Peptides against a protein of PDB entry 4N7V. Designs and how they scored, part 1

Every score and structure here is a prediction.

Target 1, 222 residues: chain A of PDB entry 4N7V
Amino acid sequence: TLRSITSPLVAHRLKPIRQKTKKAVVSILDSEEVCVELVKEYASQEYVKEVLQISSDGNTITIYYPNGGRGFPLADRPPSPTDNISRYSFDNLPEKYWRKYQYASRFVQLVRSKSPKITYFTRYAKCILMENSPGADFEVWFYDGVKIHKTEDFIQVIEKTGKSYTLKSESEVNSLKEEIKMYMDHANEGHRICLALESIISEEERKTRSAPFFPIIIGRKP
Unless a header shows other numbers, all headers, positions and changes below count from the first letter of the chain.
Peptide ipSAE is a variant of ipSAE made for these designs: the mean of its two directions, with the distance scale d0 fixed at 1.0 Angstrom where the peptide's residues are scored. Compare it only between designs on the same protein; published cut-offs may not carry over.
A fold fails the geometry check if it doesn't show the stated peptide or something in it is severely misdrawn.

## One batch from the design tools (peptide; aimed at target 1 L110 E139)

Design b1_p8_1 (made by RFdiffusion4)
Pose (drawn by RFdiffusion4):
Structure b1_p8_1 (pose): chain A 222 residues (1-222), chain P 8 residues (1-8)
Amino acid sequence: as target 1 above (222 residues)
Amino acid sequence: SSLLPMSS
């Protein structure tokens, strides 16, 4: 059953983005709702045969077929719903559409992996904690020129040369120049600080009923 | 697992 494989998507605090493609148009609206529009081409013009719209919390799914000859003319914004529409909860979503919800879930998870939640400016580097929690990606751009990319699985180092390599495990990073560990440790301290900063601020957010406390930009690029 | 590129 859907929910065997996937969890409801989270599109909160994400910026609006629209993505055209040969098959479909997947987007995130200003209301932070995820919209998936299937697209067909006819008479040198594109038609829409199905629209999936998923709530910001991913719990509510609305699907409408503007069933008509020629479908729906493709535009820059999602079309208004027709009358032959549908609405399901996440758990009550039919066996159909499951391939499409999973696609939308990946789209959102990808976007969150590139959405800054906390931006921290150190003496040596620009630190960014991303949105894809838990274990969000951590990216460090040193003013010195070195780039460090931290994942739950990976550590990625891009030296000033452009010489790039990936370090997976604790043993692999220990196989190191005792100078690059400074970049590693400074980035890890920055990661420690951002995870700490995120916790005490999101704690105050649960105490409140206001506009989101994210994303944050801390300090300034010297 | 897979590794994604850094954001811009």

Design b1_p8_1_s1 (made by RFdiffusion4, then SolubleMPNN; from b1_p8_1, 3 letters changed)
Fold by OpenDDE base, seed 1:
Structure b1_p8_1_s1 (fold): chain B 222 residues (1-222), chain A 8 residues (1-8)
Amino acid sequence: as target 1 above (222 residues)
Amino acid sequence: STLLPFSE
């Protein structure tokens, strides 16, 4: 099943973006829907032959073939659906479209990993919790130039000298120099606070059922 | 960069 290889994409709160590659254009629309345009070149012109329009929650996929399948010239936005529109739920998406959905999902996930959900300024650093899941990326930009980037899989450290390294295990973290441990401790504290705030704010969002509270900025740069 | 190439 599609669900066994990917979860429904989540594009909520993401800013509009359009990324063109040779064979596809992927967009996050103002509506927070995601569009994959499949592109083919003909007579030195690029045409959109197929469009997958995916709802912001990833659960509905609308597929259409512009201009009766002949294609529509590639433009600055997806072509409007006209003829032979098919609508599928995530779990009913034909297998022939799974790769394209996965492409959209990967794109959205990448965008989410770079989209601030919570920005928290401390005395020493700018901390950013991103939108991706599970295990949202967390970046700490220390004002002195040190950077720590935490992902679900690793921690990247960039020291003031520009030296960069990746930590992939607890043992490596424990073997850090004391100076770096201080930065890590601060990063971890900022991370904890951001996660706590995320939880609290998300709960309030659930209760109020209002417009999203995120992204938020807490504090200010000294 | 957010560039993701696609190939069918």
Scores: peptide ipSAE 0.194, ipTM 0.880, DockQ to the pose 0.059
OpenDDE base, seeds 2, 3, 4, 5: peptide ipSAE 0.190, 0.188, 0.189, 0.189; ipTM 0.877, 0.876, 0.877, 0.879

Design b1_p8_1_s2 (made by RFdiffusion4, then SolubleMPNN; from b1_p8_1, 3 letters changed)
Fold by OpenDDE base, seed 1:
Structure b1_p8_1_s2 (fold): chain B 222 residues (1-222), chain A 8 residues (1-8)
Amino acid sequence: as target 1 above (222 residues)
Amino acid sequence: SELLPFSE
């Protein structure tokens, strides 16, 4: 099943963006829907032959073939659906569209990993918890130039000198120089605070069912 | 990477 390969994409709170490649254009719309336009070149002109429009929660996929399948000239936005529109739920999406959905999903995950959910300014750093899940990326930009980037899989450190390295195990973290450990300790504290705030704010969102509270900025750069 | 190429 598609679900065994990927979960429904989540594009909520993401800013509009459009990425063009040779064979596809993927967009996050103002509506937070995600569109995959399949592109074919003919006579030095690019045409959109197929469009997958995915709801912001990833659960609904609308597929259409512009201009009766003949294609529509590639523009700065997806062509409007006209005829031959099919609508699927995530679990009922035909297998022939799975790769295209996965493409959209990967794109959304990438965008989410670069989209601030919580920005937290401390005395020493700008901390940013991103939108991706599970295990949201967490970046710490120290005002003195040190940077720490935490992901679910690794921790990247960029020192003042520009020296960079990646830590992938607890042993490597424990072997850090004391100076770097101080930065790591601060980063971890900022991370903990952001996660705690995320939980609290998310709970309030659930209770109120109002407009989203995220993204949020806490504090200010000194 | 910032770019995600599509492969059919």
Scores: peptide ipSAE 0.153, ipTM 0.853, DockQ to the pose 0.061
OpenDDE base, seeds 2, 3, 4, 5: peptide ipSAE 0.041, 0.140, 0.146, 0.144; ipTM 0.749, 0.852, 0.853, 0.854

Design b1_p8_2 (made by RFdiffusion4)
Pose (drawn by RFdiffusion4):
Structure b1_p8_2 (pose): chain A 222 residues (1-222), chain P 8 residues (1-8)
Amino acid sequence: as target 1 above (222 residues)
Amino acid sequence: SLPLSFLS
């Protein structure tokens, strides 16, 4: 059953983005709702045969077929719903559409992996904690020129040269120049600080009923 | 799995 494989998507605090493609148009609206529009081409013009719209919390799914000859003319914004529409909860979503919800879930998870939640400026680097929690990606751009990319699985180092390599495990990073560890440790301290900063602020947010406390930009680029 | 890349 859907929920066997996937969890409801989270599109909160994400910026509006629209993505055309040969098959469909997947987007995130200003209301932070995820919209998936299937697209067909006819008479050198594009038609829409199905629209999936998922709530910001991913719990509510609305699907409408503007069933008509020629479908729906493709525009820059999602079309208004027709009358032959549908609405399901996440658990009550039919066996159909499951391929499409999973696609939308990946789209959102990808966007969150490139969405800054906390931006921290150190003496040596620009630190960014991303939105894809838990275990969000951590990116460090040293003013020195070195780039460090941290994942739950990976550590990625891009030296000033452009010489790039990936370090997966603790043993692999230990196989190191005792100078690059400074970049590694400074980035890890920055990661420690951002995870700490995120916790005490999101805790205050649960204490409140206001506009989101994210994203944050801390300090300034010297 | 997600692609291993940096923000633009």

Design b1_p8_2_s1 (made by RFdiffusion4, then SolubleMPNN; from b1_p8_2 with S5E S8E)
Fold by OpenDDE base, seed 4:
Structure b1_p8_2_s1 (fold): chain B 222 residues (1-222), chain A 8 residues (1-8)
Amino acid sequence: as target 1 above (222 residues)
Amino acid sequence: SLPLEFLE
């Protein structure tokens, strides 16, 4: 099943973006829907041959072929669907579209990993919890120039000197210089606080059913 | 920029 290889993409709260590659253009629209345009070049002109339009919650996929499959000239936004439109639920998506859905999902996940959900200013750093899940990216920009970037898979450290390295195990973290450990401790504390606040705010958001509370900024740069 | 190349 598609679900066994990827979860429905979640594009809520993401800002519009359009990313062109050689064979595809992926967009997050103002509606927070995600569009994958499959591009083919013909006579020095690029044409959109196929469009997957995915709902913001990833559960509905609308597929259409511009100009009856002849293609539509690539423009600054996806071509509007006209006729011969197919609509699928996530669980009913034909297998031939799974790779394209996965591409959209990976792109959205990447965007989410760079989209602030919680910005928390401490005495020493700007902490940012990102939108991706599970294991949201967490960045700490210390005012003195040190940067720590935590992902589910690694921790990247950029020291004041510009020295950069990646930590992939707890043993490597424990082997850090003492001065770097202090930065790591602060980063971890900020991370804990952001996660706690995310939980609390999400619960209130659920109860109120109002406009999204995120992204949120806590505190100010001193 | 968030490049993610797609190849069919």
Scores: peptide ipSAE 0.065, ipTM 0.821, DockQ to the pose 0.063
OpenDDE base, seeds 1, 2, 3, 5: peptide ipSAE 0.062, 0.064, 0.064, 0.063; ipTM 0.810, 0.817, 0.815, 0.814

Design b1_p8_2_s2 (made by RFdiffusion4, then SolubleMPNN; from b1_p8_2 with S8E)
Fold by OpenDDE base, seed 4:
Structure b1_p8_2_s2 (fold): chain B 222 residues (1-222), chain A 8 residues (1-8)
Amino acid sequence: as target 1 above (222 residues)
Amino acid sequence: SLPLSFLE
């Protein structure tokens, strides 16, 4: 099943973006829907031959073939659907479209990993919890120039000198220089606080059913 | 690998 290889993409709260590759253009629209445009070149002109339009919650996929499958000239936005539109739920998406959905999902996940959900200013750093899940990226920008970037898979450290390295195990973290451990401790504390606040705020958001509370900014730079 | 950063 598609669900066994990817979850429905979630594009809520993401800013619009359009990213072109040689064979495709992926967009997050103002509506927070996601579009994958499949591009073919003909006579030095690029044409959109197929479009997957995915709802913001990832559960509905609308597929259409512009201009009766002949293609529509590539523009600065996806072509509007006209005729021959197919609509699928996530669990009913034909297998032939799974790869394209996965591409969209990975793109959205990447965007989410770069989209602030919580910005938290401490005495020493700007902490940012990102939108991706599970295991949201967490960045700490210390005011003195040190940067720590935590992902589910690794921790990247950039020191004041510009020296950069990646930690992939707890043993490597434990082997850090004492001065770097101080930064790591602060980063971890900021991370804990952001996660706690995320939980509390998300619960309140659920109860109120109002406009999204995120992204939020807590505190201010000293 | 995104060309656009959403970080402030």
Scores: peptide ipSAE 0.024, ipTM 0.693, DockQ to the pose 0.202
OpenDDE base, seeds 1, 2, 3, 5: peptide ipSAE 0.019, 0.024, 0.019, 0.031; ipTM 0.688, 0.691, 0.688, 0.725; seed 5 fails the geometry check

Design b1_p8_2_s3 (made by RFdiffusion4, then SolubleMPNN; from b1_p8_2, 3 letters changed)
Fold by OpenDDE base, seed 2:
Structure b1_p8_2_s3 (fold): chain B 222 residues (1-222), chain A 8 residues (1-8)
Amino acid sequence: as target 1 above (222 residues)
Amino acid sequence: ALPLEFLE
């Protein structure tokens, strides 16, 4: 099943973006829907031959073929669906479209990993918890130039000198220089606080059913 | 930048 290889993408709260590659253009629309335009080149002109339009919650996929499959000239936005439109639920998406959905999902996840959900200013750093899940990326930009980037898979450290390295195990973390451990400690504390705030705010958001509370900024740069 | 190449 598609679910066995990917979860429904979630594009809520993401800003509109359009990214072109050789074979496709992927967009997050103002509506927070995600569009994958499959691009073919013909006579030095790029045409959109197929479009997957995915709902913001990833559960509905609308597929259409512009101009009856002849294609529509690539523009600054996806072509509007006009005819021969198919609509699928996530679990009913034909297998032939799974790879394209997965591409959209990966793109959205990447965007989410770079989209601030909580920005928290401490005495020493700007901390940012991102939108991706599970295990949201967490970045700490220390005002003195040190940067720590935590992901589900690794921790990247950039020291004042520009020296950069990646840690993938607890043993590597434990082997850090003492001065770097101080930064790590602060980063971890900021991370804990952001996760706690996320939980609290999300619960309140759920209860009120109002406009999204995120993204949110806590404090200010000193 | 969000580099992600689509491969068919």
Scores: peptide ipSAE 0.056, ipTM 0.794, DockQ to the pose 0.065
OpenDDE base, seeds 1, 3, 4, 5: peptide ipSAE 0.054, 0.054, 0.055, 0.053; ipTM 0.793, 0.792, 0.793, 0.792

Design b1_p8_3 (made by RFdiffusion4)
Pose (drawn by RFdiffusion4):
Structure b1_p8_3 (pose): chain A 222 residues (1-222), chain P 8 residues (1-8)
Amino acid sequence: as target 1 above (222 residues)
Amino acid sequence: SEFVYKKY
């Protein structure tokens, strides 16, 4: 059953983005709702045959077929719903559409992996903690020119040369130059600070009923 | 050189 494979998507605090493609148009609206529009081409013009719209919390799914000859003319914004529409909860979503919800879930998870939640400026680097929690990606751009990319699984180092390599495990990073560990440790301290900063601020947010406390930009680029 | 991102 859907929910065997996937969890409801989270599109909160994400910026509006629209993505055209040969098959479909997947987007995130200003209301932070995820919209998936299937697209067909006819008479040198594009038609829409199905629209999936998912709530910000991913719990509510609306699907409408503007069933008509020629479908729906493709525009820059999602079309208004027709009358032959549908609405399901996440758990009550039919066996159909499951392939499409999973696609939308990946889309969102990809976007969150590139959405800054906390931006921290150190003496040596620009630190960014991303949105894809838990275990969000961590990216460090040193003013020195070195780039460090931390994942739950990976550590990625891009030296000033452009010489790039990936370090997966604790043993692999220990196989180091004892100078690059400074970049590694400074980035890890920055990661420690951002995870700490995120916790005490999101705690205050649960104490409140206001506009989101994210994203944050801390300090300034010297 | 650029980062290599996880595919979903």

Design b1_p8_3_s1 (made by RFdiffusion4, then SolubleMPNN; from b1_p8_3, 4 letters changed)
Fold by OpenDDE base, seed 4:
Structure b1_p8_3_s1 (fold): chain B 222 residues (1-222), chain A 8 residues (1-8)
Amino acid sequence: as target 1 above (222 residues)
Amino acid sequence: AEFIYKDF
C-alpha cells in the first residue's frame, strides 16, 4: 500500500513556495494545497503535461491533464483544472501515481524541516523547533556564533571558528570537546523545553476552534 | 532560507 511507503503529506501552516526542476515543478499554494506539475519540453517551450493537486492534509489527490493532455505552457502557477479530472483518496490512489506523491511528500517534509514551529530565545541562543515529523529538526543559533542543527539522523555542529562537522552516533557526541559539550547540553535543554511546549500547545489547539496557535515565538533576544 | 530540491 501507499501508506506502507509514506504517510499522507501535511502542508498545514506552510508558506507558499514554488520549486522548479527540469522535469517537475512542485508548489505549496496559498490554500496550503500541494501541486506537482510534470514538465515536458517541446520546441524550446516547457509544457505542463500532468498535475497532481494534493490537499493540505494529504488525503485527497486531484489529477488532471492540462489542455486535454496536449499540455499547457509552464507559467508561474499550476494551470487550473478544466476537464478530465480524477479525484482519489490517499488509500485509493493508483500505484502509477505513488512515485509522484512521494516526490510531493519529500518536498513537503523538506519545507517543513525549514519551517519554524516554535522559536525559543534563551539567555545564550535562539532555538528553533521545525515543523517536520517524526523527529522534527531542531536548530540552535548561539549568540556567540556556534550553531547546532539536530535532525532525526544526525547532529551538525558549526564552531566559532567556522569548523563544521557531523555527528551520527552517541559515541561521537560523547567524544566532543568539553567546551562543545556545554553547547550541546544547552541545546538539549532547549530541545526538551520546545518539545514539552509543543505537546501542551498542541493539546490546547485540539480543544479550541480558533486559528492555529503555531508558529509561536517564546521570549526575546537579550 | 533558500534551498534546492532534487529533480523528479
Scores: peptide ipSAE 0.176, ipTM 0.852, DockQ to the pose 0.137
OpenDDE base, seeds 1, 2, 3, 5: peptide ipSAE 0.176, 0.173, 0.175, 0.172; ipTM 0.855, 0.850, 0.853, 0.849

Design b1_p8_3_s2 (made by RFdiffusion4, then SolubleMPNN; from b1_p8_3, 4 letters changed)
Fold by OpenDDE base, seed 2:
Structure b1_p8_3_s2 (fold): chain B 222 residues (1-222), chain A 8 residues (1-8)
Amino acid sequence: as target 1 above (222 residues)
Amino acid sequence: AEFVYPEF
């Protein structure tokens, strides 16, 4: 099943973006829907031959073939759906579209990993918890130039000198220089706080059913 | 842009 290889994409709170590649254009729309435009070149012109429009919660996929399958000239936004539109739920999406859905999903996850959910200013750093899940990316930009980027898979450290390295195990983390450990400790504390705030704010958001509370900024740069 | 997404 599609669910066995990916979860429904989640594009809520993401800003509109359009990423063009050779064979596809993937967009997050103002509506927070996600579109994959499959592009073909013909006579030195690019045409959109197929569009997957995915709901912001990833659960509904609308597929259409612009201009009766003849294609529509590539523009700055997806072509509007007309007739012969197919609509699928996530669990009923034909397998032939799974690769395209996964492409959209990975794009959304990437965008989410770059989209601030919580920005928290400490005395020493700007901390940013991103929108991606599970295991949201967490960035710490120390005012002195040190950067720590935590992901589910690794921790990247950029030192004042510009020296960069990646840590993938606890052993490597434990082997850090004492100076770097201080930065890591601060980063971890900031991370803990952001996660705590996320939990609290998300609960309030759930209760109110109002406009989204995120993204938020806590504190200010000293 | 903040990133370049890979080809389909």
Scores: peptide ipSAE 0.262, ipTM 0.860, DockQ to the pose 0.137
OpenDDE base, seeds 1, 3, 4, 5: peptide ipSAE 0.208, 0.198, 0.205, 0.196; ipTM 0.852, 0.851, 0.855, 0.847

Design b1_p8_3_s3 (made by RFdiffusion4, then SolubleMPNN; from b1_p8_3, 3 letters changed)
Fold by OpenDDE base, seed 3:
Structure b1_p8_3_s3 (fold): chain B 222 residues (1-222), chain A 8 residues (1-8)
Amino acid sequence: as target 1 above (222 residues)
Amino acid sequence: AEFIYKEY
């Protein structure tokens, strides 16, 4: 099943963006829907031959073939659907479209990993919890130039000297120099705080009927 | 931020 290889994409709170590659254009719309335009070149002109429009929660996929499948010239936005529109739920998406959905999902996850959800300023650093899940990316920019980037899979450290390395196990973390451990400790504390606040704020957001609370900024640069 | 995703 599609669900066994990916979860429905989540584009909520993401800013509009349009990214072009040779074969495809992926867009996050103002509506927070995601569009994948499949591009073909003919006579030095690019045409959109197929469009997957995915709802913001990833559960609904609308597929259409512009201009009766003949293609529509590539523009600055996806072409509007006209005739012969197919609508699928996530679990009923034909297998032939799974790869394209995965492409959209991976793109959205990448965007989410670079989209601040919580920005937290401490005495020593700017901490940023990103939108991706599970295991949101967490970045710490120390004011003295040290950077720590935590993902679910690794921790990247950039020291003041410019030395950069990646840690993939607890043993490697434990083998850090004491001076670096101090930065790591601060990063971990900021991370814990952001996660706690995320939980609290999300719960309050669920209880209210107001505009989204995220993204949020806590504190200010000293 | 602008970035180019890998080719599909």
Scores: peptide ipSAE 0.030, ipTM 0.701, DockQ to the pose 0.113
OpenDDE base, seeds 1, 2, 4, 5: peptide ipSAE 0.026, 0.026, 0.027, 0.027; ipTM 0.694, 0.689, 0.696, 0.688

Design b1_p8_3_s4 (made by RFdiffusion4, then SolubleMPNN; from b1_p8_3, 5 letters changed)
Fold by OpenDDE base, seed 2:
Structure b1_p8_3_s4 (fold): chain B 222 residues (1-222), chain A 8 residues (1-8)
Amino acid sequence: as target 1 above (222 residues)
Amino acid sequence: AEFIYPEF
């Protein structure tokens, strides 16, 4: 099943963006819907031959073929759904569209990993918890120039000297110089705090069923 | 931050 490969994408709170590649354009719209435009070049002109429009919660997929399948000239936004429209739920999406859905999903996850959910200013750093899940990215920008980027898979460190390296195991983390461990300790503390605040705020958001509380900013740069 | 998403 599609569900065994990926979860429904979640585009809530994401800002509009459009990413063009050779064969596809993927967009997050003002409506927070996600569109994949499949592009074909003909006579030095690019045409959109197929569009997948996915709801912000990822559960509804609308597929259409612009201009009766002849294609519509590529523009700065997806063409309107006018021809050969099909609508599917996530669990009923035909397998032939799974790759395209996954493409959209990965894009959304990437955007989420770069979208601040919580910005937390400490005495020493700007900490940012991102929107992606599971295991949201966490960035720490120390005011002295050190940067730490935590993901589910690795920790990237950029030192004052510009030296950069990636840590992928606990052994490597434990082998850090003491000076760097101090930065890591601070980053970990900021991360813990952001996760705690996320939990608390999310719970309040759930209870009130009001407008979204995120993104939020806590503190200010000293 | 800037990024380039992979080709489909």
Scores: peptide ipSAE 0.279, ipTM 0.865, DockQ to the pose 0.146
OpenDDE base, seeds 1, 3, 4, 5: peptide ipSAE 0.263, 0.170, 0.268, 0.164; ipTM 0.861, 0.848, 0.860, 0.843

Design b1_p8_4 (made by RFdiffusion4)
Pose (drawn by RFdiffusion4):
Structure b1_p8_4 (pose): chain A 222 residues (1-222), chain P 8 residues (1-8)
Amino acid sequence: as target 1 above (222 residues)
Amino acid sequence: SYFDNPEF
């Protein structure tokens, strides 16, 4: 059953983005709702045959077929719903559409992995903690020119040369130049600080009923 | 630019 494979998507705090493609148009609206429009081409013009719209919390799914000859003319914004529409909870979503919800889920997860939650400016680097929690990606851009990319699985180092390599395990990073560890440790301290900063602020957010406390930009680029 | 996520 859907929920066997996937969890409801989270599109909160994400910026609006629209993505055209040969098959469909997948987007995130200003209301932070995820919209998936299937697209067909006819008479040198594009038609829409199905629209999936998922709530910000991913719990509510609305699907409408503007069933008509020629479908729906493709525009820059999602079309208004027709009358032959549908609405399901996440658990009550039919066996159909499951391939499409999973696609939308990945789209959102990808976007969160490139969306800054906390931006921290150190003496030596710009630190960014991303949105894809838990275990969000961590990116460090040293003013010195070195780039470090931290994942739950990976550590990625891009030296000033452009010489790039990936370090997966603790043993692999220990196979180091004892100078690059400074970049590694400074980035890890920055990661420690951002995870700590995120916790005490999101704790205050649960104590409140206001506009989101994210994203944050801390300090300034010297 | 932001790094590509390896899971994708």

Design b1_p8_4_s1 (made by RFdiffusion4, then SolubleMPNN; from b1_p8_4, 5 letters changed)
Fold by OpenDDE base, seed 5:
Structure b1_p8_4_s1 (fold): chain B 222 residues (1-222), chain A 8 residues (1-8)
Amino acid sequence: as target 1 above (222 residues)
Amino acid sequence: SLPEDPRF
C-alpha cells in the first residue's frame, strides 16, 4: 500500500514555493495545496502533460491532463483543471501515481524541515524548531558564530573557525571538547524549551479551535 | 537544496 511507504503529506502553514526540475515542477500554493506538474519538451517548448494536485492534509489527490492530454505550455503556475479530472483518496491512489506522490511528500518534508515553527531567542543564540515531524529539526545560531543543527539522524556543529563536523552517536557527543559541550548544553536547553512550548501551544490551539498559532517568535535578539 | 529530478 501507499501508506506502507509514506504517510500523507502535511503542507499546513507552509509558504508558497515553486521549484522546477527537468522533468517536473513542484509547487506549494497559497491554498497550501501541493501540485506536481509533469513536464515534457517538444520543439524546444516545455509542456505540462499531467498534474497531481494534493490537498494540504495529503488525503485527497486530484489528477488531470491539461488540454485533453496534449499538454499546456509551462507557465509560472499550474494550469487550471479542465476536463477528465480524477479524484482519489490517499488510500485509493492508483499505484502508477505513487512515485509522484512520494516526490511531493519528500519535497514537503524538506520544506517543513526548513520552515520555522518556533523561533526562540536566548541570551546567547537564536533557536529555531522546524515544522517537520517526527523529530523536528532544531537549529541554534549562536551570536558568536557557532551553529548547531540537530536532526533526527545527526547533530551538525559549525565552530567559530568554520570547522564543521557531524555527530551520530552519544559517544561522539560525549567526546566533544568541553568548550563545545557548553554550546551543546545551551542548545539542548533551548530545544527542551521549544518542545515544551510547542506542546502547550498546541494544546491551547486544540481547546480554542482558533486559527493557527504557529509560527511563533519568543523573545528578541539582544 | 531541494530534491533532484524525480525518477517517475
Scores: peptide ipSAE 0.110, ipTM 0.878, DockQ to the pose 0.130
OpenDDE base, seeds 1, 2, 3, 4: peptide ipSAE 0.094, 0.060, 0.057, 0.063; ipTM 0.871, 0.839, 0.839, 0.846

Design b1_p8_4_s2 (made by RFdiffusion4, then SolubleMPNN; from b1_p8_4, 5 letters changed)
Fold by OpenDDE base, seed 5:
Structure b1_p8_4_s2 (fold): chain B 222 residues (1-222), chain A 8 residues (1-8)
Amino acid sequence: as target 1 above (222 residues)
Amino acid sequence: SMPEDPRF
């Protein structure tokens, strides 16, 4: 099943973006829908031959073939749906479209990993918890130039000198120089606080049924 | 970095 290889994409709160490759254009729209345009070249002109339009919650996929399958010239936005539109739920998406959906999903996850959910200014750093899940990326930009980037898979450190390295195990973290451990401790505290705030705010958002509270900014740059 | 060209 599609569900066994990916979850429904989640594009909520993401800013619009349009990314072109040789074979496709992927967009997040103002509506937070995601479009994958399949591009073919004919006579030095690019045409959109197929479009997958995916709802912001990833659960509905609308597929259409512009200009009766003849294609529509590539433009700055997806072509409007025409005749012969197919609509699928996530669990009913034909297998022939799974790779295209996975592409959209990976793109959305990448965008989410770069989209601030919580920005928290400490005395020493700008901390950012990102939108991706599970295990949201967490970045710490120290005002003195040190940077720490935490992902589910690794921790990247950039020192004041510009020296960079990646840590993938607790043993490597424990082997850090004492001076770097201080930065790591601060980063970890900022991370803990952001996660706590995320939980509290999400619960209040659920209770109030209000407009999205995220993204939020806590504190200010010194 | 953005995803490479998809293998559809």
Scores: peptide ipSAE 0.109, ipTM 0.887, DockQ to the pose 0.097
OpenDDE base, seeds 1, 2, 3, 4: peptide ipSAE 0.098, 0.065, 0.097, 0.068; ipTM 0.882, 0.841, 0.880, 0.849

